# Designs tried in a protein design run: peptides against a protein of PDB entry 7UQJ. Part 190

Target 1, 160 residues: chain A of PDB entry 7UQJ
Amino acid sequence: PELYQNFNITPPRGVLFHGPPGTGKTLMARALAASCSSDERKITFFMRKGADILSKWVGEAERQLRLLFEEAKKHQPSIIFFDEIDGLAPVRSSKQEQIHASIVSTLLALMDGMDNRGQVIVIGATNRPDAVDPALRRPGRFDREFYFPLPDVKARFKIL

## One batch from the design tools (peptide; made by RFdiffusion4, then SolubleMPNN)

Design b2_p20_4_s1 (from b2_p20_4, 9 letters changed)
Fold by OpenDDE base, seed 2:
Structure b2_p20_4_s1 (fold): chain B 160 residues (1-160), chain C 160 residues (1-160), chain D 160 residues (1-160), chain A 20 residues (1-20)
Amino acid sequence: as target 1 above (160 residues)
Amino acid sequence: as target 1 above (160 residues)
Amino acid sequence: as target 1 above (160 residues)
Amino acid sequence: VEYYPPLTYSNFDELKKAAE
């Protein structure tokens, strides 16, 4: 929230961080949450794993997503970070179980239902942007994408 | 590589990156891999998830770990990065399945069997260092630990 | 520190992190500091902004740099991180004010005066590696460079 | 790890500006 305000940038409803594993997607999301928080204006940072929502909350995943968004709205300005969002919202063309389709639909509805004036940013991180349901990548959802390149092989090796 | 030489610190066989999720553990491991490679001396970077080794290779996890270490040795200098290593090597005091105990024992043996002169670094990343089997945290294994603090609200703001 | 020793890589006196803004340079520097610290061996992390040294310490910037390096040496193993080092050490071919030239000369002297056996690492971060005085990029100074690639230009602007 | 000075939010805003 504050990050975008500091730059006079209208915050996206959703931001997709994509790139190879270990390129700092989760770190960046936390750094963003941190960077948007002042002593006067703390940003609440919520983190969930896409696969955990599916595996731990069988039958309640939809409710847990709703509660997450409600809690984020209650504690705004806030960031919701979904790590491994491809686990939560795989491409619909794959044989999705009905449960998976419901969770995707719920996430879509929650993102669409976010007041554009709300101070809730959703960050999805994935190693496979093409494995994320294209519906989540539409305007008003994860409509902004951030590629996390591998730190150049050269850049990597000089730090060690 | 170079950072440790500046400090005259004998490099650990294994390095434990620990800290809250999204503090850059995986990014650092990759950055380390990249920073240690020059144009003349490429470091091979291997990445595995602890939970993936358990879930995808039921009954073969031990063999897959051995193959990983053999491949890393063949392509040295190399880094093996285990993300979520607490998933692969949880504390033994929990009722571990026999398979879990076998995998931990195999990883211990592989780390103990590393030639101290070998150019293989093992990096384990965890959000829960206390959930990593203490046997892995002993000298000659993950004997060096690196805390990835939450970029403190202060740390956050100086990074950005 | 230890990572470089594992690979038998001579640690640079200085490491230049360069890349577009918001690519995690400062985050990496902190993560490096954290990653080099054990419970037994804490690394002291010093952070300064290049522009702050110039703006806040008019006429004392040279003294402040000396004090910083002395303090870092006193508390070694240590890391000195200069964020926005291009602000402190712009290219000499630009009409530098005499003050700027003095600060650059002082930083050069401090880096040259570091005992190669000293446990002080200097990390400079810049968005503009070509704006850093080439003298700082010579062997024994910031002789190792790490490119932090853009998360896509779109990625950058939505993070910020 | 001891951080000197402690990273503060103000430094984030400055890096943000540098990122522009």
Scores: peptide ipSAE 0.000, ipTM 0.366, DockQ to the pose 0.137; fails the geometry check
Fold by OpenDDE base, seed 3:
Structure b2_p20_4_s1 (fold): chain B 160 residues (1-160), chain C 160 residues (1-160), chain D 160 residues (1-160), chain A 20 residues (1-20)
Amino acid sequence: as target 1 above (160 residues)
Amino acid sequence: as target 1 above (160 residues)
Amino acid sequence: as target 1 above (160 residues)
Amino acid sequence: VEYYPPLTYSNFDELKKAAE
C-alpha cells in the first residue's frame, strides 16, 4: 500500500494475477506483501480461495467478504489475496449462478467502495482469466492484469 | 539431491540471480534456504550484502569471506547468499579497484576451492549483471544465471 | 539436478512441500521442473491435485495413479507434483475413508515401487502437513520435507 | 498483459533439489 503511495501511483483496487497453475501467483502475492512490509509497517496479508467463498461460506459469503474487507481496512496496510478467483465462477447450476451473481456483486461493491485512499490492495489469482467475470476486470476493480507465464524454456535454461 | 544425481550434472558452485531490483531475488534465495531445510537436515543460510563486504569488512573482507565459507562448510548443507554482489564492483577509484580485485580474487579462490562434494551453494544476487566481474561468471563459479526479470515496472508499482 | 549429485544424498522418491497456503509450494515444484529441464533434457512435469484424485477419479483413482506413474516413468526425467496432497485425506465418511485408504495404499505402493534409479521425483504439496497420512511421510516415500514458511519479517526486510 | 517474467520456477527448485 505505501509503496503505491510512494510511487504516486493510484493504488489499484485490484490486481489480477493470471497464468497457468503453479506459475507463482500466490507466492508473488505473498512476496509482495512481504516486500511491502517494513519493520515499522507490516502489511497484513489476507488470503482466501474463491472456491472456499462458495463452499465454506454458504449463505454467509457476502457477510464474510464484508468482514474480510473490514478486517483488511482495520489492519491497513493490507493485501487481500483471492486465490483461484475463477472458483467464484458458478458450476452451471442456475442456483449456483444466482449465488455467484450475488457474491460477485458483493465483491464488486466492496472493491468499488474502497476509497482511493485505502491502503488495501486486492489481488485475484486465476488459472483461467477468461473464467473471471468481466465485471471484475473493469476499471476500479481488477483493472491491472499480470500474466504469469510458465517459465520460458529459455528462462529454464538460464537456470540450468 | 536426487535430480542432480540423475542428471550427472556437476552442481554449480554458484548461482547468479540477476534482474532488476525487487524482482524477488532475495526472496527466492531465502525461500530456497527454507525449502531445502528439513527437520532433520536444516540448511544453514548465510546472507551478506556485497556493499557490506566492502564497507563493513574494510581491511578484513578477505578474512571475513574465508570465515564465511568455513562456517558454511561447517554447517553443511548451507547456502551463502550474496545480495547485491555487484556492490563488490568498485566505484572507479583506483584504491577501491585494488580492494575489489583482492576481494573478488578471494571470492574466486573460495568458490574454486569448494570441492565438488561440498554441500555449500553460493547464490549471488545483482540488479546489474553486467557489473558483476566476468571472472565470477565463469564455469565453476557463478556459472548458472537466473534472470529475475522485472514484473513490468508498471506491474511492480501496482503491487508494491 | 547438479546439486543433488554433490550432496551424495540418495534421491528422495518423494518430497513433501509443506507450509502455509500461498508460500510458493506449487511455484517451487514447477521451478524444479523448469530448472532441471535443459534444452537437451526436458523434465516432464505432471501435476495433479489431491482433491481431484478423490473427486474426478472416482472408481479409477488407483488406475489413474498407476497410469500417471507409468507416464512419468516413460517421460523420464520427470516430476509428479501432487498439489494439496492432504486433499487425499478423507472427509470422515467411512466410505471415503476406505477409498482414501485404497488410494493411499496405491500411492504408497507406487512410491515404494520406484526403483532408486528412477528419474521420477514425486513432490507433494500441502498446507496441512499433519493431515498427510504418516505412512506417506516414511522413508522411501515423502521422506524429505520442505517447510515453506511465510516470509519471515526479517526475510521481508531483506527483500526490501 | 504485463508479463511477470516468471521467477523461473526452475531455478528455485533446482537449487532446492540441489540442496536436498
Scores: peptide ipSAE 0.005, ipTM 0.345, DockQ to the pose 0.049; fails the geometry check
Fold by OpenDDE base, seed 1:
Structure b2_p20_4_s1 (fold): chain B 160 residues (1-160), chain C 160 residues (1-160), chain D 160 residues (1-160), chain A 20 residues (1-20)
Amino acid sequence: as target 1 above (160 residues)
Amino acid sequence: as target 1 above (160 residues)
Amino acid sequence: as target 1 above (160 residues)
Amino acid sequence: VEYYPPLTYSNFDELKKAAE
């Protein structure tokens, strides 16, 4: 907050973790949540899977997203972690189901609607950054990306 | 920072992550970097592999180390993570190539030359702490060590 | 291998990693695979997601499981890692589709059919051990369980 | 249930305390 305020820098609202599966994206997000939490400053960590939001809440996914962001705002400072965000916000194609388009639109609006002073950070994790709607990767949304390389199998072998 | 100032304790300049391969040393270092970065306090994370510095920069490795530390200093607060630091700073032996000795000497000098007020933390990760030059493990360098246990070797053996 | 031979201990065929999502189950499995691989003894690592097997191979999931186990046996020593194994082998309920029941039955048979001398280890990861069919958690199958706690939120809070 | 000592970020506490 304060460093960004001092330099008139808009804090990144969203961070995209991308890289091969099992490179620790979800672990890192959890690690971040706990590491941003002090005894005096508990960070509330919200975790959702993209595909779970779509499958469990058919027709209510937009509402569940809104509720998630509201709850995160209520429990500031907070982190929203979307695991498998490509399952929630796939690239818009002319063949994309109307349902997915609505959810993507809702997520875009929610990320844009976050107050710059809000202590809500959104972390998205994906194995396929190119399967995430490019609109989510624009400034003010998931505008920071962290690559999680495979722990080099050779390096891992040399580690043993 | 503040705790070390209050007690006139020299803040640790270097942290050694050691433990068997795949215990998450590299992951933890990344987690730390990300976790030490608040919205207000962006930590710049520099990652290098020891063997990569030697192999990619034959004859320029010392310069690359200097540049890395300068860049880290410029982008404070920062973390320098050396993955496989035993590849960069192997134990000094009479049979050790002069090239490796020069790099070790350079790294020692760079760690010693860090201002105690500098917000540059160096994390070294190794599977072989005994393969790291003992000079790096002295106070003011990698003077804190974190063991990453195997998920209980018995449990690992019981897994395999 | 050899430790189990020396003590006449039946090597565990299956290991269940369970714990909250993003506690590093998948990362640990990858880390284990790499850590069991030496330069002289390359471990082949097979990774599958439970839900992906069901969704990508509708009507062929049983065959794909058989092929996976055969391939793992052919490339011994090997690790089969099932991420989200609860998606592959959900608890048998009266409402469970016959398709899921067949896949569970196939996985049970494949795990039971592994020769005790085979160097194939199966790692299942789940966020919901109670959502995994109890038949998979019996001796000779996933008979070893490793809990991946949340990195203690309190511990993490004490980190900041 | 054999508790693997998680990668307890307990070492992470010590690390941040070391980094602070």
Scores: peptide ipSAE 0.000, ipTM 0.369, DockQ to the pose 0.062; fails the geometry check

Design b2_p20_4_s1 (from b2_p20_4, 9 letters changed)
Fold by OpenDDE base, seed 4:
Structure b2_p20_4_s1 (fold): chain B 160 residues (1-160), chain C 160 residues (1-160), chain D 160 residues (1-160), chain A 20 residues (1-20)
Amino acid sequence: as target 1 above (160 residues)
Amino acid sequence: as target 1 above (160 residues)
Amino acid sequence: as target 1 above (160 residues)
Amino acid sequence: VEYYPPLTYSNFDELKKAAE
């Protein structure tokens, strides 16, 4: 919340972490949630997995997304972390496509409906940024993107 | 590479990374794979997700596990990283239980059958170590366990 | 443990993790400490912050370093993790320069004095590897260096 | 992949202060 205000940058409602699996996207999201938490201002961290939103909430995924955003707003300052956000918009298979379209549409509406006054940040993590619906990557949604490269081979040799 | 040589510790065939989601288990596994690679000795890193082994390879999961271990042996020194390894041994549901039991049994046999001369390390990552079949956590399999705590607030400020 | 035995690499007394803040250096050090612990062989993890060694132990920093290394040796196998190790050797200001030189000299002596038979590993993390005294980066000290790249610059702006 | 300028410590501290 404060980070973007200090830079006179309109805080992105959403941040997309993308890069190969195990590049620290989820860790970084947690570290951010953690770093923005003080003893006086604890940031509430909500984590959801894209595939779980589809599978666990069959027929209620839209409602669960709404509840998540309401709960995040209620517990602001908050971070909503969507792990595997590409799992909310998987590659087009016919019957699932309508369900996915509705869920993505709901997420779009929720991100668009976040009043800029709310201290709610949405972080999406994906291994496949191009598998994320381009509508989610537009300004006012996941309008900032972060590539998590593999630790370089030189960076690798520095760990072991 | 060097750390383990000094400890005269019989190398565990398997290492279990456990801890809350987004604590860097996958990042660590990649970093380990990376850190053991030199220009002269590249470690081959194989990554599989437990749930994917169950879902993508219905009826061939055992064969795919065998192929994975054969490929890891062929490309040694190698790391096999099982992300969400608890997804290979989900909690007992009846009909899936037999399939899961067969897959787990295959993984057990593959881990037991790794000749100690092979430069193949198996890393399992889970958010729920107690959901991993206890048979996988026995000596000669995932006999080393590593807890990835949430980065403490102090650890947070050290990352950011 | 295993991976290093196969490579016949003499284990470094010290490993330098370097890279921008937030790149997971501290996380990696903790995960390595965890990764070497088994039920039978728990690795004791000591964490110190370079700036804290200077500030909290004014006039006793050398003694505290000695005590730390003695305690690590007593609880071997052990990892000593120095976070912000560049904070032990800050850029030359005159009166602090002598104090810093003495502390760095003490750390050098402690690292040099580690009998190779001791199961004590020293990990230094820094955001500024070139701000680490070159004497610490010599063979037998922090002779292995590990670069933690930022998630690509696009990835950087995606976190904050 | 657009590459932005490397995060320097100064930028990171500013970013950290801004995240507070």
Scores: peptide ipSAE 0.000, ipTM 0.336, DockQ to the pose 0.066; fails the geometry check

Design b2_p20_4_s2 (from b2_p20_4, 9 letters changed)
Fold by OpenDDE base, seed 2:
Structure b2_p20_4_s2 (fold): chain B 160 residues (1-160), chain C 160 residues (1-160), chain D 160 residues (1-160), chain A 20 residues (1-20)
Amino acid sequence: as target 1 above (160 residues)
Amino acid sequence: as target 1 above (160 residues)
Amino acid sequence: as target 1 above (160 residues)
Amino acid sequence: REYYPPLYYSDYEELKKKAE
């Protein structure tokens, strides 16, 4: 929000961070939230794990997502960070279609329902972008994708 | 290994990275591995998730840990990174004592059995250091602890 | 500082972050500074842009660098982050030799003059590591280098 | 009051109380 305001850029509604495990996707999301917070304008950071939403909120995942987006909107400017979003919205396979389809549909509707004037950024992190439902990767949703490569092995020992 | 060699420091056998989720523990471990690799001396990085070792290798977790340490020793200098080590070695609670006790005992023995001359560093990452078995946090095991704080909001203002 | 203290490692005097534009070098430097700050131990983060030091402080760049290092030393533990350090310390070309040589010489002297016991880390960021004066890339200076690979180009513009 | 970003939904109200 403040990042994008300072740059006169309309924030994407959704950004997908993808790359191998431990490439700093979650850290970067937190660092972005941090860097966009000033004394005058604190950004609220909401973090959820995709697998936890499915496992902890069986039958209420849709409600929890709605509440999350409402709370993020209430506390604008905000970042919603979904870690392991491939766990929340796996590509539709026939066998688990109903539960996953409802959660994905709810997330899609929530992302689509964010007014372009809202200061809510949604960041999804995954190790497997192709395991994320393609509907989430469309314009107005996670339409911006950032690859987190493995830091080149040569570079790491020198910083410690 | 090379990190510690360059500093004339004996590498700890074990380092515990602890701090809130998404503070970059896994990224830092990877960054350490990369920074310690040169063209002349590549460091082999092994990554395992604590929960995955328990879930994927039911009844073979001890064997998989032994194989991991053997492979790390074979490919020295090496880093073994355990993500969510609190999932692998939770504090002994009475109800799941037997399986967890065996895995923890094996990990302890493997860490203790590493010759001080070995170029194998073990890094454990957790969000809950107090949920890690205290036996793992003793000298010769995870005897070095590094806290990954949330980017302090007040520290951000000085950093921004 | 705290990172290195917690590991009983002497921090390198200098770390070079290199990689294409918008790979998160500046963000990572900030995130590292933030991650090394605790409630009990705040790290002071100083940021300067190489081009700004040359352009804004014509004839005083050396003095400004000295003041920066003095202030960083006064506020230990500290990070000095130079964004676009290739702008501050370009490889010596014959035509601009005198001004650049003095600034580079001053930076070298400041980095060399940091007592190994000091809790000041210098991070340089560049898109062109080969455009940085090789004298800065020697042991005791920017002797540690970290490569930031390109995120997929379309993604950068949306996150930054 | 130190503002801590909520890590989990359950922690949000606790973090809010600490941030207030």
Scores: peptide ipSAE 0.000, ipTM 0.306, DockQ to the pose 0.031; fails the geometry check
Fold by OpenDDE base, seed 3:
Structure b2_p20_4_s2 (fold): chain B 160 residues (1-160), chain C 160 residues (1-160), chain D 160 residues (1-160), chain A 20 residues (1-20)
Amino acid sequence: as target 1 above (160 residues)
Amino acid sequence: as target 1 above (160 residues)
Amino acid sequence: as target 1 above (160 residues)
Amino acid sequence: REYYPPLYYSDYEELKKKAE
């Protein structure tokens, strides 16, 4: 959004955060929103869970996605964060595949419909980038991928 | 890179992300790449694992580092993310120490050789900042350190 | 601070990172500090724990907060990160409520006293945004909120 | 020296259990 305009840079339409769970994908999306946000230029942060889009928005998922993008556009500059975006990918059941295909196609269309001047950034987080539809990973969509690796061991930090 | 130029600030040559595993160090590096990247100004993100540099690049690690920095320079603005950069630190075995020392010295030279106008940022992630060679933590290298603390408990956020 | 000035955007006085523990809230704050920091413009990162403000700074918490903000102002551009800022919220005991109220009012005054040109950003992290005093969540304070969701499972990413 | 506090994996596993 304004972050990118202020950089005189075209905002990426989509960024895929992929990595094991616990790697802070959602944290990053939010921190990016925060860092780009000022008192004069508030970034609106939207969060949705891919599994919730499928389970809670059954039959209205496409409409809810449209509304989400409209709301994000209305509240520019904004970030839309999809947690578990792999949850929007077709699971190997035929009837679910059609539903997933419709939701994914709607998301594709919404991402493609964002003008380069749009101050809306979409961040998708997944634990399984290979489970994300390759069409979502093309230029103008989630065309930037960011791996979030596993944390190993507990260390306590003292900031002195 | 351009992010920092657009800030009219000299890009840090290196940033050390340190914290327990799972704190999202790599996520942050990538999200920074994403936030600084636009359609007009795409930041190229390179990722390498310190352990992979030692294990997979045995005998060619220095050359692979040079190639990585050359590729990053060619694709400016760019971010080089080293996950588990403590894996480049000398482990207490003498023969490994020499190999580690050579790799670390190569990395130092590559970081020092980045012109202040270079649009290449190097981010090192470690779970053990104290295991990272102090020479890497000096000005012009990983001269900025960021601690990534443990996340405690699962809380559901409603963004109302 | 300079990050936001370079965006020609008024730096948010405060950003609330809220999410389950483990979501990398502190990680994000630090990575933001890193991304905004350059060789010419080093961002100073301050970290305090809300529970430590209450427990370790008993009777001097207000003074320590003032000193922290003065130090942050002296080292502009700077980020103040409060981990577990919900620890500054009144716990249901009357005598503690007065102490908490004084600390919170001091923090409010310090955040309100930051001029729009101040290069100090305050980031509060909490696992319980609903436990944070609503007064802290108003414009000019923690007026931007960022949810950090749970990470699920360890996945290894190959960036090919 | 800016000192930063570390993350514990137990907190992560507990977080993982609460996300399920």
Scores: peptide ipSAE 0.000, ipTM 0.221, DockQ to the pose 0.153; fails the geometry check
Fold by OpenDDE base, seed 1:
Structure b2_p20_4_s2 (fold): chain B 160 residues (1-160), chain C 160 residues (1-160), chain D 160 residues (1-160), chain A 20 residues (1-20)
Amino acid sequence: as target 1 above (160 residues)
Amino acid sequence: as target 1 above (160 residues)
Amino acid sequence: as target 1 above (160 residues)
Amino acid sequence: REYYPPLYYSDYEELKKKAE
């Protein structure tokens, strides 16, 4: 939130962290939350696991998402971190389409309903970005993607 | 690398990140790489998983390590991150000594062969620091250790 | 450091990262260091382990702390990261009070002696925040606390 | 092999810029 004000940049509504397991997507989201908080401006970090929202809140997943976004809005500036978001919002063409369609639609609506001037950032982490619904990866949603390479790949980071 | 120049500190050749799974050792290594990179001075981040070096490069693991260090040297300032380094360099007394002895010896030699004035930092991450060969934990190798604790508790970060 | 100037925020003198082992406290500290560095403004990251300051610098721990803070001040903007700070500055009521009292007092004085307009941030990481001297957790010292939850726990972070 | 591009510091700074 504060970073975006300092940069005169409209905060992206969503950031997708993608990369293999153990690449620190969750930790980066926390680090970002940490780096964006100041003494005068505390950032509230909300964390949910995609699979947990589906499995623990059967029939209430949409409500829990709405409540999460409302709570994040009440506690601005805030970060909502979805770990394993590919479990929450798989590609619509997945065999689980009937279960996920309402959740995906709700998440889309919640992200679209975010005021671009708001101080809520949504971070989704996935090990399978291609398993995330492309609709979530559009401008105004998870429109920024950050790749987290496996330790296993010769990743030359020119940390430019 | 840049951090060390700014400090007028001889960069430690190796840093061991240890702690339970999911504690963000890999992310820290990346964050360090990121923190040391400036617009004027990009740090090259190399990442390898210890188990992959053993399993995927049977008979070539030593060569792959040498190539990795050479490539890191060519791309200074650079960070080499070994994730799950306990898989690469288990304690010498382990029942897998015959397979690991050559790799451990190669890694030792590569770390010892680093110029202390070089801009290559080696970071090893492990969930089991006691499973890492003590020879790797000596001065001039992984001579700095960083513990990554599990966040068991409701974490309120005022990332100010 | 730069973040705080950009926010017109008096940098907190100290941030306490607390949470179980393996939760990425050290990773976050470095990610923060990384995130606070820009192309124009490199942040100098100093790292010390609390137990090392006690064990390696017997009779010089206070001097080493002073030197560390002086060096950090010389290399502003900078971050001083104390890993396992519960080893450096245990609760005063600990049985090790005689050894730690002078170190704690020195660290308190160093943190209190920081100019609020300075660009030095001190980050302490601990797995046991309740084992850290409460005097270090007061305003103007480690006055911001970040909790690092286990990746397995539905952790609501108010990143304050 | 999913190639996960290096997070450059610029990516981290941009990520940071995105997270702030």
Scores: peptide ipSAE 0.000, ipTM 0.279, DockQ to the pose 0.042; fails the geometry check

Design b2_p20_4_s2 (from b2_p20_4, 9 letters changed)
Fold by OpenDDE base, seed 4:
Structure b2_p20_4_s2 (fold): chain B 160 residues (1-160), chain C 160 residues (1-160), chain D 160 residues (1-160), chain A 20 residues (1-20)
Amino acid sequence: as target 1 above (160 residues)
Amino acid sequence: as target 1 above (160 residues)
Amino acid sequence: as target 1 above (160 residues)
Amino acid sequence: REYYPPLYYSDYEELKKKAE
């Protein structure tokens, strides 16, 4: 609350980190969690990988998402980081429709039902923002998007 | 040349990046690739995710690995980065034996057959080094291991 | 040796990591240190924060820098990482001239006097490359610069 | 802003054990 209050920035309900792989999306999410943590106010960082939620919990992915969000609420202030969120919430028009549709719908509902998000921020990371269901990219969900550019090739070449 | 010449460090045939998720393993691999590139000598960076090779190419994973290594050889100097290599090469003692055994055997053979590795470095990243087949961690394969610690909370606060 | 020998890359005497805060500069430096370490050849990683050298050692900062470089030489191969180097080496034109001038001059001399650097690499990280004394950015010092881009500024502002 | 002593590779293994 306070950091975002101080910036007069409505705390993003969800933030999408996008950019080529290895641009530091996951690292940035952890750094944000660490930076927002103080001795007085520890932020709980929950990390899940989209494909892992889908693959490990076939048929229970919805329950696992619910549990994740409830645990994040219980341990407020908290950050939920979905790495490779395109693996969790592919575009609904993809032929592997039904299971994905339920998981996406659950994630949408969880993100929407976080109206009283209080102190829970959701960060999604993807290498393919266009592979993420557009419904997740709407206001109140992942309404903020961060492009992680490849460090300019020219800039990298100067270090080594 | 000179620093690494002076380091008398036999270029690792394979490097294992391990540490908690979001410790920048992938970013480091890319930075290493960029840093080793010059205007005169561009390093080609190949990135694959272990679980993706396993899942996308069921029955063709061995062929895809071979193609990857041949392409890396064709575009020397190059880095092959396996993200989540524990997903590609789980410990052989795990009951899902047969497909994993073939893929691991192929990767082992590719790593061994790169005696003429010339200008190809293989980097594997994992959050679970103990989940990686010990055969991959032997000399001539992933013989160097790098722990990516969570930046000490105190260290993180200084970056901000 | 061979890979880096084959790269004919003159090892940078000094590398400047620059880019906005939380872009993984410090993490990258640590990972580079780790990556260059082998069982046969451990690299000693020295980390200092520029502002800390300036603030903790008022009047002794020059001595501390000398000791740091001597210790790094003693424990070769080594990396000296200056985090927030802009705090150590502000542009000389800033009104707090005299103390800064001495510290900067000492750092310049230490970087120049490392002609026999052998196996010592200096990495400086800053969020403000333009706040770093241009004298440090000359050949033989921080002659290589790495931009750690923020995820597009439009992006980062949406996370916060 | 504490002094970070030189981190040896061995220190990373200790840090690993603490992070487990």
Scores: peptide ipSAE 0.000, ipTM 0.273, DockQ to the pose 0.056; fails the geometry check

